# Ledger of designs, part 166: peptides against a protein of PDB entry 4Z5W

Target 1, 305 residues: chain A of PDB entry 4Z5W
Amino acid sequence: IPDVFLELNKLWYFSAQSNLFNGEMPRSLSNSRSISLLSLRNNTLSGQIYLNCSAMTNLTSLDLASNSFSGSIPSNLPNCLRLKTINFAKIKFIAQIPESFKNFQSLTSLSFSNSSIQNISSALEILQHCQNLKTLVLTLNFQKEELPSVPSLQFKNLKVLIIASCQLRGTVPQWLSNSPSLQLLDLSWNQLSGTIPPWLGSLNSLFYLDLSNNTFIGEIPHSLTSLQSLVSKENAVEEPSPDFPFFKKKNTNAGGLQYNQPSSFPPMIDLSYNSLNGSIWPEFGDLRQLHVLNLKNNNLSGNIP

## One batch from the design tools (peptide; made by RFdiffusion4, then SolubleMPNN)

Design b2_p24_1_s2 (from b2_p24_1, 16 letters changed)
Fold by OpenDDE base, seed 5:
Structure b2_p24_1_s2 (fold): chain B 305 residues (1-305), chain A 24 residues (1-24)
Amino acid sequence: as target 1 above (305 residues)
Amino acid sequence: SEEEKKEKELLEYLQNNSGYLTTE
């Protein structure tokens, strides 16, 4: 990418995604006062990520996903006072979330999917201080760590939580009950154990639940049959979606089905590939908005209602 | 129609039902 962004003093949106750009980000780009949205996803950019937040005062969205950047996560990003959306998926940081992210009050959407992030306990402890955080994607990180269950963790405004395919141990964490506005939860493809907690059915905005491919035991909580978002068409207020797409992938090498917004997901309960027992509750028939109920590969018995 | 589009998207989703969510 040429170093010409100093001359482009009116450039508000720069999207150069899905090209063949290599080398480092040009210094003029990292110092652009005009750019609000920057997307360089799916290139071969390298070097360290550096943004001059004192210069980049208009930066609101940053997508650098699927690049060959190296080094640490830029600790100065919280100084970008208007920065709301960050997509750092598939950047191999091999790092922890910076402590400075405790001060990241502008942050609304964050993805580190497949970015070799370490220490989930530290990550969640830091990110809980991001009071405006609505979307958090941490898929394909924290390999074989334990999902912290510390009740003091609070994500008050969390709408979308995805921590899939981490081989995480532990249970469904009680601190999720502190996120009453949660709409989408994906904890699939982990090694989570214990029972599915009944309080999960109290998350009235939860329309997409994926707990598949874990080691959950016991009965399906009856409270899941009373999920209000699945009983009635609540007018899901079109909350501003993150500026990055989601993908449903079968594996790391497969192309995924792209979803531009969380609202584009079909209402779903996926509890497949666990060790759940007991019966299918007849009251699942009350979930008139439910599109997908996946209970396959469990130890369920009795009659199908 | 929008309904046919949603039905197609649902069918594609159902065919791809095994998987996890990412942003990559």
Scores: peptide ipSAE 0.488, ipTM 0.856, DockQ to the pose 0.612
Fold by OpenDDE base, seed 2:
Structure b2_p24_1_s2 (fold): chain B 305 residues (1-305), chain A 24 residues (1-24)
Amino acid sequence: as target 1 above (305 residues)
Amino acid sequence: SEEEKKEKELLEYLQNNSGYLTTE
C-alpha cells in the first residue's frame, strides 16, 4: 500500500480487504486524522502493528484480520479514545492481552479469533474493566487452558461471547450470571465438564446457545424452556452489531457461512455431542421462536415430545 | 419470498451445523 494518506485529509472510510497487499502498513495511514473506519482484512500485510492514537482521533473501527502481522499487540490502542471495534482475528501474536486494555473504555467489540492469544485468566481479568464491551470473540486461543470460574469477574454489558475451539477445561462459569444482557453464547468445541447450570435459563435475552462438543453431564436444565427471547418476539433488541462479520466454521477447512450481524443467526439451542441424560422436556414446545434444537449424540432417554 | 429466503438460510445453516463461530 503506498504512503499517500497525508494528502487524503478527507478520507473517512478506507476499505482494502481481500486483496494481495503485502509489506508494512503505510506510516501516513497510521497517522491519518480523518479516517474513522479502516479495514485491511485478508491481505498479506506484515511487520508490527503501530497506530499513532494521538493523530488518529477519528478512528472508530479497525479490521486488520487475516494478515501476516507479527510482534506484540499494540498496548497504546486504549489511547485511541473513539476506537470501538477491533478485529485482530488470524494474526499470530503469541502473546497475552496487554494490561493497558483495562483502560479501554471506548471498546465495544473485540475479536482475537485464532490469534495465538495466551492466558485466558489474565485476558478476562483485563477485559472485565472495559465497561462498554458488548462483543467478545476469543475462539481458537488458549489451547488446553482452564476457563476461569472466578465469581468476581463481571461483564455487565456483554451481549455476545464466543470462546469456541480452545480445548478449554472447567465448567460453565458462574460469572456469566452477571451478564443479564447476554444474547449469544458459544462455548462449543471445548473440554468443558460438569452440569449445565440452571441460571442460564434466567438470561432472558439469550436466543443463541451453543454448548455442543463438550463433556457436559446430567439433565438439561428445565429453565432453558423458559428463555423469554425464545418464547416471545418482544425482547428482540436490535443491537448495534460489530463492524466485522462472523463465520460459522465447519471442522473441515472449508469456508464457513458468513453472518454480518448476530441478529441474523437463527434462534438456537445446541447441546449436541455431550453426555447429557434424562428426558427432553415437553415445555421446549413453548419456545415458539426457536428455529434449531440440536440434542444429538447424548445419553437422553424417554419420549420425544 | 422473505420466508423462502429464511428457510433456505436455515437449511444451509442446518447443513453447516457442525461448526463454531469465528471472525475469520
Scores: peptide ipSAE 0.445, ipTM 0.818, DockQ to the pose 0.623
Fold by OpenDDE base, seed 3:
Structure b2_p24_1_s2 (fold): chain B 305 residues (1-305), chain A 24 residues (1-24)
Amino acid sequence: as target 1 above (305 residues)
Amino acid sequence: SEEEKKEKELLEYLQNNSGYLTTE
């Protein structure tokens, strides 16, 4: 990418996605005062990620996903006072979340999907201080770690939480009950155990629940038949979507279905590939907005209602 | 129709429904 961005003093949006750009990010781009939206996703860019936050005063969105960047996560990003959305998916950091992210009050959407992030306990302890955080994607990190169950963890404004395919151990954490605005939860493809907690049915905005491919036991909580978002069409408040798309993938090498916003997901409960027992509750028939109920590959018995 | 489009999108989703969510 040429170092010409100093002359482009009116450039608000720069998208160079899915090209063959290599080398480092141009210094003029890292110092741009005009850019609000920056996407360099799916290139071969390398070197360290450096942004001059004192210069980049208009930066609101950053997508650097699927590049060959190296080094640490930029600890100065919280100094970008308007930066709301960050996609760092598929950047091999091999790092922990910086402690400076405790001060990241502008942050609304963060993805580190498949970025070799370590120490989930530290990550969640840091990110809980981001009071405006609504979307958090941590898929394909923290391999074989334990999902912390510390009741003091609090994500008050969290709407989308995705921590899939981490081989995480532990149980569904009680601290998620402190997120009453949660709309989408994906904890699939882990080694989570215990019972599915009844308090999940109290999350009135929860329309997408994926707990598939775990080691859950016991009965399906009856409270899931009373998920308010699935009983009635509440006015889908057009909530501000993250600037980055989501993908549903079977594996890391497969192309996934693209979803540009969380509201594009069909209302779904997936509890498949567990060790759940008991009956299917007839009251699942009350979930008039439910598009997908996946209970396959469990130990369920009785009649299908 | 918009309904046929939604039905097709749902069918495509169901056919590909096994997987986890990412942003990559």
Scores: peptide ipSAE 0.476, ipTM 0.840, DockQ to the pose 0.609
Fold by OpenDDE base, seed 1:
Structure b2_p24_1_s2 (fold): chain B 305 residues (1-305), chain A 24 residues (1-24)
Amino acid sequence: as target 1 above (305 residues)
Amino acid sequence: SEEEKKEKELLEYLQNNSGYLTTE
């Protein structure tokens, strides 16, 4: 990318995604006062990510996903006072979340999907201080770590939580009960164990639940048959989606089905590929908004209602 | 129709229903 952004002093939106750009991010771009939305996703850009937050006063959205950037996560990003959305998916950081992110009050949507992020305990401890954080995607990180269950963790405003395919150990964390506005939860493709907690059915906004491909045991909580968002349409809060798309993927090399907004996901309960026992509750019939109920590959018994 | 579009989107989702969510 040419270093010509000094002359582009009125440039508000720059999207150069899905090209063949290589080299480093231009210094003039990292100092742009005008840019609000920057997307350079799916290129071959390299070097250290550096943004002059004191200059980039209009920056609200940053998508650098699927590039060849190296080094640390930029610890100065919280100084970009208007920065709301960050997509750093598929950047090989091999790092922990910076402590400075405790002060990242403008942050609403964050993805580090497949970015070699380490120390989930530290990451969640830091990110809980982001009071405006609504979307958190941490898929394909924290390999074989334990999902912390510390009750003091609190994500009050969390709407979308995706921590899939991490081989995480532990249980469904009790601290998620402190996220009453949660709409989408994906903890699939982990090594989570124990029972599915009944308090999940108290998450009245939860329309998409994926706990598939874990080691859960016991009965399906009857409280899941009373998920209010799946009983009635009236509570479908259209929340502002992140500026980055989601993909449902079978593996890292497969093309995924693209979803531009979390609201584009069909209402779903996926508990497949666990060790759940007992019966299918007839009261799943009360979930009139449910599109997908996947209970395959469990130890369920009795009659299909 | 909008219903046919939703049905098609649901069928496409069901066919691709195995997997995890990412942003990449």
Scores: peptide ipSAE 0.493, ipTM 0.853, DockQ to the pose 0.603

Design b2_p24_1_s3 (from b2_p24_1, 15 letters changed)
Fold by OpenDDE base, seed 1:
Structure b2_p24_1_s3 (fold): chain B 305 residues (1-305), chain A 24 residues (1-24)
Amino acid sequence: as target 1 above (305 residues)
Amino acid sequence: EEEEELKEALLEYLQNNSGYITTE
C-alpha cells in the first residue's frame, strides 16, 4: 500500500479487503487523524502492527484479519480512545493478551480467532476489565489449556462468547452465570467435561448454544427447555454488531457460511457429539423460536417426543 | 500412527458434520 495517506486528511473509511497488498502498513496510515474505519482484511501485509493512537483519534474500527503480521499484540491499542472493534483473526502472534488491555474501556468487540494466543487464564483475567466488551471471539487459540472456572471472573456485558476449537479442558465455567445478557455461546470442539449446568437455562437472552464436540456427560438440563429467548419472540434489539463478519466453518475445504451479524445465526441448541444420557425432554417442543436442535451422537435413550 | 489417523479421520468427519464459529 502506498504511503499517501497524509494527503487524504478527510478519509474516514478505508476498506481495501481481499486484495493482494503486501509489505508493511504505510506510516501515513498508522498516523491518520481522519480514519474511523480501517479494514485491510485478507491481504498479505507483514511486519509488526503499529498504530499511533495519539494521532489516530478517530479510529473506531480496525480489521487486520488474515494478514501476515508478526510480533506481539500492540500494547498501546487501549490508548486509541475511540477504538471499539478489533479483528485480529488469523494473525500469528504467538503471544498473550497485553496487560494494558485491562484499561481498554472503548473496546466492544474483539476477535483473535486463530491468532496463536496463549494463556487463556491471563486473557480472561485481563479482558474482564473491559467494561464495554460485548463480543469476544477466541476460537482456535489456547490449545490444550484449561478453561478457567474461577468464580471471580465477570463479563457483565458479554453478549457473544465464542471459544471454539481450542481443545480446552475443564467444565462449563460458573463465571458465565454472571453474564445475564449472553445471547450466543459457542464452546464447541473442545475437551470440556462434566455435566451441562442447569444455570445455562437461566440465560434469558441465550438463543444460540453450541456445546457440540465435547465430552459432556449426564442428562440434558431440563432448564434448557425454558430458555426465554427460544420460547417467545423477544424483540431482539438489534444492537450494533461488530464491524467484522462471522463464519460458521463446516467443511475444512469450503469457505464457511458468512454471517454479518450475530442475530443472523438461527436460534440453535447443539449438544451433538457428547456423552449425554437420559431422555429428550418433551418440553423442547415449547421452544417455538428454536430452528435447530441437534442432539445426535450421544447416549440418549427413551422415546423421541 | 493408526490411532492418529483414526483421530484425524474422526476430526474430519466431525468437521464435515458440525461447525464452529470463526471470524476468518
Scores: peptide ipSAE 0.522, ipTM 0.867, DockQ to the pose 0.280; fails the geometry check
Fold by OpenDDE base, seed 3:
Structure b2_p24_1_s3 (fold): chain B 305 residues (1-305), chain A 24 residues (1-24)
Amino acid sequence: as target 1 above (305 residues)
Amino acid sequence: EEEEELKEALLEYLQNNSGYITTE
């Protein structure tokens, strides 16, 4: 990309996604005072990510996903006082989340999916301080780490949590009970164990639950039959979507179905590919908004209601 | 026969919808 953005003092939106751009991000772009939305996803851009946050006072959305960037996560991003959405998916950082992200009060949506992020404990300890964080995607990171269950972790405004395909150990973390606004939870394709906790049924906004492909045991909590968002339509909160799409993928290398908003996901409970036992509760029939109930490949018994 | 076809179609549907969420 040529370094010509100094003259583009009215550039508000720049999208150059899915091209063949190589080399470093232009310095004039990294210093743009006018740009609000920057998307350079799916290119071959390289080097370190640098943004002059003191100059980029209008930056609200940043999508650099699927590039060949390297080095550390830019620790100065919290100084971009209007920056709300960040997509760093598929950038191979091999790094931890910077401690400076504790101060990232403008942050609403963050994705590091498949970005070689390490230390999930530190990541969650840092990101819990982001008071406006609503969407967090950490899929394909933290390989074989333990999902921290520290009850002091609090994501009060969290609506979307996706930490899939990490081979994470541990249990469904108790600290998620402190996220009453949670709408979408994907912890699929891990090595999570124990029982599914009954308090999940108290998450009145939870319309999408994927716990599939884990090692959960015991009965399905009866409280899941009373998920209020799946009983009635009253809680369909039209919330501002992240400026990045979601993809449901069967594997790491396949194309996935694209979902532009979390609300575009069908209301779902997926508990498939576990070691759950006991009966299927007839009261799942009360979940009038539920589109998908997947209980396959468990040790369930009794009658299908 | 119809019950097996329905089970197969349901299995295919469930297999086709198995996956995890990413942003890429």
Scores: peptide ipSAE 0.473, ipTM 0.827, DockQ to the pose 0.360
Fold by OpenDDE base, seed 2:
Structure b2_p24_1_s3 (fold): chain B 305 residues (1-305), chain A 24 residues (1-24)
Amino acid sequence: as target 1 above (305 residues)
Amino acid sequence: EEEEELKEALLEYLQNNSGYITTE
């Protein structure tokens, strides 16, 4: 990418995604005063990520996903006072979340999907201080770590939590009960154990639940048949979605289906590939908004309602 | 070897039949 952005003093949106750009991010781009939305997703950009937050006063969205950047996560990003959305997916950091992210009050949406992030306990302890954080994606990190179940963790405004395919151990964390606005939860493809907690059915905005491919035992909580978002069409106030797309990935090598916003996911309960027992509750028939109920590959018995 | 092959086959089977959400 040429170093010409100093002359582009009116540039508000720059998208150069899915190209063949290599080398470092231009210094003039890292110092742009005008840019609000920056997407360089799916290139071969390299070097250290550096943004001059004192210059980049209009930066609101940053997508650098699927690049060959190296080094540390930029600790100065909280100084970008308008920065709301960050996608750092598929950047091999091999790092922990910087402590400076405790001060990242502008942050609303963060993805580190497949970014070699380490120490989930530290990551969640830091990110809970981001009071405006609504979307958190941590898929394909924290390999074989334990998902912390510390009741003091609080994500009060969290709407989307995705921590899939981490081989995480532990249980469904109790601190999620402190997130009453949760709409989408994906904890699939882990080694989570114990029972599915009944308080999940109290998350009235939860329309998408994926707990598939874990080691959950016991009965399906009857409270899941009373998920209010699946019983009635709530007037889902379309809250601002992240500026980055989501992908439902089946195979590691296949392109996933793209979803531009969390609300584009079909209402779903997926509990497949666990060790759940007992009956399928007939009251699942009350979930009139449910599109997908997947209970396959469990130890369920009785009648199919 | 057989246990690893069985795990890989199971993983492949599971990957074909279940998916997870990413941003990549």
Scores: peptide ipSAE 0.513, ipTM 0.861, DockQ to the pose 0.274
Fold by OpenDDE base, seed 5:
Formats: C-alpha cells, structure tokens, sequence
Structure b2_p24_1_s3 (fold): chain B 305 residues (1-305), chain A 24 residues (1-24)
C-alpha cells in the first residue's frame, strides 16, 4: 500500500479488503486524521500493528483480520476514543489481551477469532470493564484452558458472545446470568461439562443458543421452553451490528456461510452431540419462533412429542 | 494409530454435521 494518505486529508472510508497487499501498513495511514472506517481484511500485510491514536481521532472501525501481522496487540488502541469495532480475526498474536483494554470505553464489538489469544481468565477480567461491549468473539483461542465461572464477571450490555472451538473445560459460566440482553450464545465445540443451567431460559432476548459438541449431561432444562424471544415475536430492535461479518463454519476446509448481522441467524437451539438424557419436552411446541431445534446425538428417550 | 484415525474420522464427521461461528 503506498504511503500517500497524508495527501488524502478528506478520506473517511478506506476499504482495501481481499486484495494482495503485502508489507507494512503505511505510516501515513496510521496517522490519518480523516479516516473513520479502515478495512484491510484478507491481505498479506505484515509487521507490527501500530496506530497513532492521537492522530487517528476519527477512527471508528478497524478491520485488519486475516493478515500476517506479528507482535503484540497494540496496547494504545483504547486511546482511539471513537474506536467502536475491532476485527483482529486470524492474526497470530500469541498474546494476552492488554491490560489497557480495561479503559476501552468506546469498544462495542471485538473479534479475536483464531488469533492465538492466551489466558481466557485474564481476557474476560479485562474485557468486563468495557461497559459498551455488545459483541465479543473469541472463537479458536485459549486451547484447553478452563472457562472461568467467577460470578463477579459482569458483561452488562453483552448481546453476542461467541467462544467456540477452544477445547475449553469447565461449565456454563454463571456470570452469563448477569447478561440479560444476551441474544446469541455460541459455546459449541468445547469440552464443557456439567448440566445445562436452568437460568439460561431466563435470558429473554436469547434467540440463538449453540451448546453443541460438548460433554453436557442431565436433562434439558424445562426453562428453555419458555425463552420469550422464541415464544413471541419480540421486535428485535435492530441494534447496529458490528462492522464485520460472521461465518458459520461447518467444515474446516469449506468457507462458512456469511451472516452480515447477528439477526440474520435463524432462531436456534442446538444441543446436539452431548450426553443429555431424559425426554424432549412437549412445551418446545410453544417456541413458535424457533426455526432449528437440534437435539441429535444425545441419550434422550421417551416419545417425540 | 487406529485410535487417532478414529478420532480424526469422528472429528471430520462432527465437523460435517455441526458448525460454529467465526469472524474469519
């Protein structure tokens, strides 16, 4: 990418995604006062990520996903006072979340999907201080760590939580009960154990639940038949979606289906590939908004209602 | 060897029949 952004003093949006750009991010770009949205996703950019937050006063969205950046997560990002959305997916950091992110009050959407992030306990302890955080994606990190269940963790405004395919141990964390606005939860492809907690059915905005491919035992909580978002057409207030797309990845070698907004996911309960027992509750018939109920590959018995 | 092959086959089967959300 040429170092010409000093001359582009009116440039508000720069998208150069899905190209063949290599080398480092140009210094003039890292110092741009005009840029609000920056997307360099899916390139071969390298070097350390550096943004001059004192200069980049208009930066609101940053997508650097799927690049060959090296080094640490830039600890100065919280100084970008208008920065709301960050996509750092598929950047091999091999790092912990910086402590400075405790001060990241502008942050609304964060993805570190497949970014070799370490120490989930520290990550969640830091990110809980981001009071405006609504979307958090941590898929393909924290390999074989334990999902912390510390009740003091609090994500008050969290709407989308995705921590899939981490081989995480532990149970469904009780601190999620402190997130009453949660709409989408994906904890699939882990080694989570115990029972599915009944308080999960009290999350009235929860329309998408994926607990598939874990080691959950016991009965399906009857409270899941009372998920209000699935009983009635709640006018899901179309809250501003993150500026990055989501992908439902089925096969490791295939491109996932793209979803531009969390609301584009079909209303779903997926409890497949666990060790759940007991019956299918007839009251699942009350979930008139449910599109997908996946209970396959469990130890369920009795009659199909 | 057989146990690893079985794990890989099961993983592939699971991957074909279950999915997870990413942003990549």
Amino acid sequence: as target 1 above (305 residues)
Amino acid sequence: EEEEELKEALLEYLQNNSGYITTE
Scores: peptide ipSAE 0.514, ipTM 0.862, DockQ to the pose 0.280

Design b2_p24_1_s4 (from b2_p24_1, 16 letters changed)
Fold by OpenDDE base, seed 4:
Structure b2_p24_1_s4 (fold): chain B 305 residues (1-305), chain A 24 residues (1-24)
Amino acid sequence: as target 1 above (305 residues)
Amino acid sequence: EEKEKKEKELLEYLQNNSGYITTE
């Protein structure tokens, strides 16, 4: 990418995604006063990610996903006072989330999917201070760590939480009950154990629940049959979606279905590939908005209602 | 048409449903 962005003093949106750009981000781009949305996703850019937040006063969205950047997560990003959306998926950081992210009050959407992030306990402890955080994607990180169950963790405004395919141990964390606005939860492809907690059914906005491919035991909580978002059509308040797409993938090499917003996911309960027992509740029939109920590969018995 | 589109999208989703969500 040429170092000409100083001359582009009116450039508001720059998207150069899905090209063959290599080398480092040009210094003039990292100092752009005009750019609000920057997407360089799916290139071969390298070096350290550096943004001059004192210069980049208009930066609201940053997508650098699927690049060959190296080094640490830029600790100065919280100084970008208007920065709301960050996609750092598939950047091999091999790092922890910086402590400075406690001050990241502008942050609304964050993805580190497949970014070699370490220490989930520290990550969640830091990110809980991001009071405006609505979307958090941490898929393919924290390999074999324990999902913290610390009740003091609080994500009050969290709407989308995706921590899939981490081989995480532990239980469904009680601190999620402090996220009453949660709409989408994906904890699939972990080693989570224990019972599915009944309080999940109290998350009135939860329309997408994936707990598949874990080691959950016990009965399906009857409270899941009363998920309000699945009983009645909530007038989906068009909430500002993240500026990055989501993908449902079977594996890292499979072409995934693209979803431009979380609300594009079909209403779903997936509890497949666990060790759940007992019966299927007939009251699942009350979930008139439910599109997908996946209970396969469990120890369920009785009649199918 | 809109129903058929949603049904098709749902079928495509179900065919791919054994996966996890990413942003990559």
Scores: peptide ipSAE 0.511, ipTM 0.874, DockQ to the pose 0.621
Fold by OpenDDE base, seed 2:
Structure b2_p24_1_s4 (fold): chain B 305 residues (1-305), chain A 24 residues (1-24)
Amino acid sequence: as target 1 above (305 residues)
Amino acid sequence: EEKEKKEKELLEYLQNNSGYITTE
């Protein structure tokens, strides 16, 4: 990418996704006063990520995903006082989240999916201080770590939590009960154990639940049949989506479906590939908004309602 | 074996995607 952005004093949006750009990010781009939305996703950009937050006073959205950047996560990003959304998916940092992110009050949406992030306990302890954090994606990190269950963790404004495919150990963390606005929870493809907690049915905004491919035991909580978002349409709070798409793969051979908003996901309960027992509750028939109920590959018995 | 094969195929797929990735 040429180093010509100093002359582009009116440039508000720069999108150069899915090109063949190599080398470092231009220094003039890292110092742009006008840019609000920056997307360089799916290139071969390399070197250290550096942004001059004192110059980039209009920066609100940053997508650098699927690049060959190396080194540390930029610890100065909290100084970008308007920066709301960050996509760092598929950047191999091999790092922990910086302590400076405790001060990241502008942050609303963060993805580190497949970014070689380490220490989930430290990551969640830091990110709980981000009072405006609504969307958190940490898929394909923290390999074989323990999902912390520390009751002091608080994500009061969290709407979307995705921590899939980490081989995480532990249980469904009780601190999620402190997130009453949670709409989407994906903890699939881990090594989570214990029972599914009944308090999940008290999350009145939860319309998408994926706990599939774990080691959960016991009965399906009857409280899941009373999820208000799946009983009636009236509670679907359309919140502002992150500027970054979600990707969901249906089957190993299918192309990934792109979802631009969390609200575009089908209302779903997936508890498949666990060790759940007992009956399928007939009261799942009351979930009139439910599109997908997946209970396959469990130890369930009795009648199908 | 089948679970490990599916997990590997899923990981390979997820490695080819960017942004907010969910698993099916």
Scores: peptide ipSAE 0.031, ipTM 0.686, DockQ to the pose 0.087
Fold by OpenDDE base, seed 3:
Structure b2_p24_1_s4 (fold): chain B 305 residues (1-305), chain A 24 residues (1-24)
Amino acid sequence: as target 1 above (305 residues)
Amino acid sequence: EEKEKKEKELLEYLQNNSGYITTE
């Protein structure tokens, strides 16, 4: 990308995603006073990520995902006082989340999916201080770590939490009960164990639950039949979507499903590929908004209601 | 060798069947 952005004093939106751009980000772009939305996703950009936050006073959205950037996560990003959304998916940092992110009050949506992030305990301890954090995607990180269950963790405004495919150990963390606004939870493809906690059914905004491909045991908690968002339509909170899309890879040969908004996810309960026992509750019939109920590959018995 | 191969196959399997990510 040429270093010509100094002359582009009115550039508000720059999208150059899904091209063949290589080399470093131009210094003039990293110093742009006008840019609000920057997307360079799916290129071959390299070097360190550096943004002059004192100059980039209008920056609200940053998408650098699927690039060949190296080095540390830029610790100065919290100084970008208007920066709300960050997509760093598939950037191989091999790093921990910077301690400076405790001060990241503008942050609303963060993705580090498949970014070789380490130390989930530190990451969650830091990110809980982001009072405006609504969307957190940490898929394909923290390999074989333990998901912290520390009850003091608080994500009060969290709407979307995706921590899939990490081979995480532990249980469904009780600190999630402190997230009453949670709409989407994906903890699939881990090594989580224990029982599915009944308090999940108290998350009145939860319309998408994926706990598939874990080692959960016991019965399906009856409280899941009372998920208010799946009983009635009224709780579809049209909240501001993150500026980054969600991709679900289907099996190797099918193009991934792209979801531009969390609200575009089908209302779902997926508990498949566990060791759950007992019966299917007939009261799942009360979940009139539910599109997908996946209970396959468990130890369930009795009658199908 | 066989353990590394299984771990690589598992990683590839997990990468192909991973939950939601935010990029292509």
Scores: peptide ipSAE 0.138, ipTM 0.682, DockQ to the pose 0.170
Fold by OpenDDE base, seed 5:
Structure b2_p24_1_s4 (fold): chain B 305 residues (1-305), chain A 24 residues (1-24)
Amino acid sequence: as target 1 above (305 residues)
Amino acid sequence: EEKEKKEKELLEYLQNNSGYITTE
């Protein structure tokens, strides 16, 4: 990418995604005062990510996903006072989330999907301080770590939480009950154990629940038959979506189906590929908005209602 | 037609979406 952004003093939106750009991000781009939305997703950009946040005062969205950047996560990003959305998916940092992210008040949407992020405990302890954080995607990180179940963790405004395919151990963490606005939860493809907690059914905005491919035991909580978002249409809050798309993938190497917003996911309960027992509750019939109920490959018995 | 489209979209979902969500 040429270093010509100094002359582009009115440039508000720059998208150069899905090209073949290589080398480092131009210094003039890292110092742009005018740019609000920057997307360089799906290129071969390299070097360290550096943004002059003191210069980039208009930066609101940053998508650098699927590049060959190296080094640490830029610790100065919280100094970009208007930065709301960050997509760093598939950047192999091999790092922890910077402590400075405790001060990231502007942050609303963050993805580190498949970015070799380490230390989930530290990550969640840091990110809970991001009071405006609504979307958090941490899929394909924290390999074989334990999902912390510290009740003091609080994501007050969290609406989308995706921590899939991490081989995480532990249980469904009780701190999720502190996120009453949660709409989408994906904890699939982990090694989570224990029972599915009944308090999940109290998440009145939860329309998408994926706990598939874990080691959950016991009965399906009857409270899941009372998920208000799946009983009535009234809770489909059209919320500002993150500026990055979601992909549902079967494996790390396949292309997934693209979803441009969380609301594009069909209302779903997926508890498949666990060790759940007992019966299918007839009251699942009350979930009139439910599109997908996946209970396959469990130890369920009795009659299908 | 709209019903068939939704049924097709759901079928494509069911066929393709036994997986996890990413942003990449």
Scores: peptide ipSAE 0.464, ipTM 0.838, DockQ to the pose 0.630

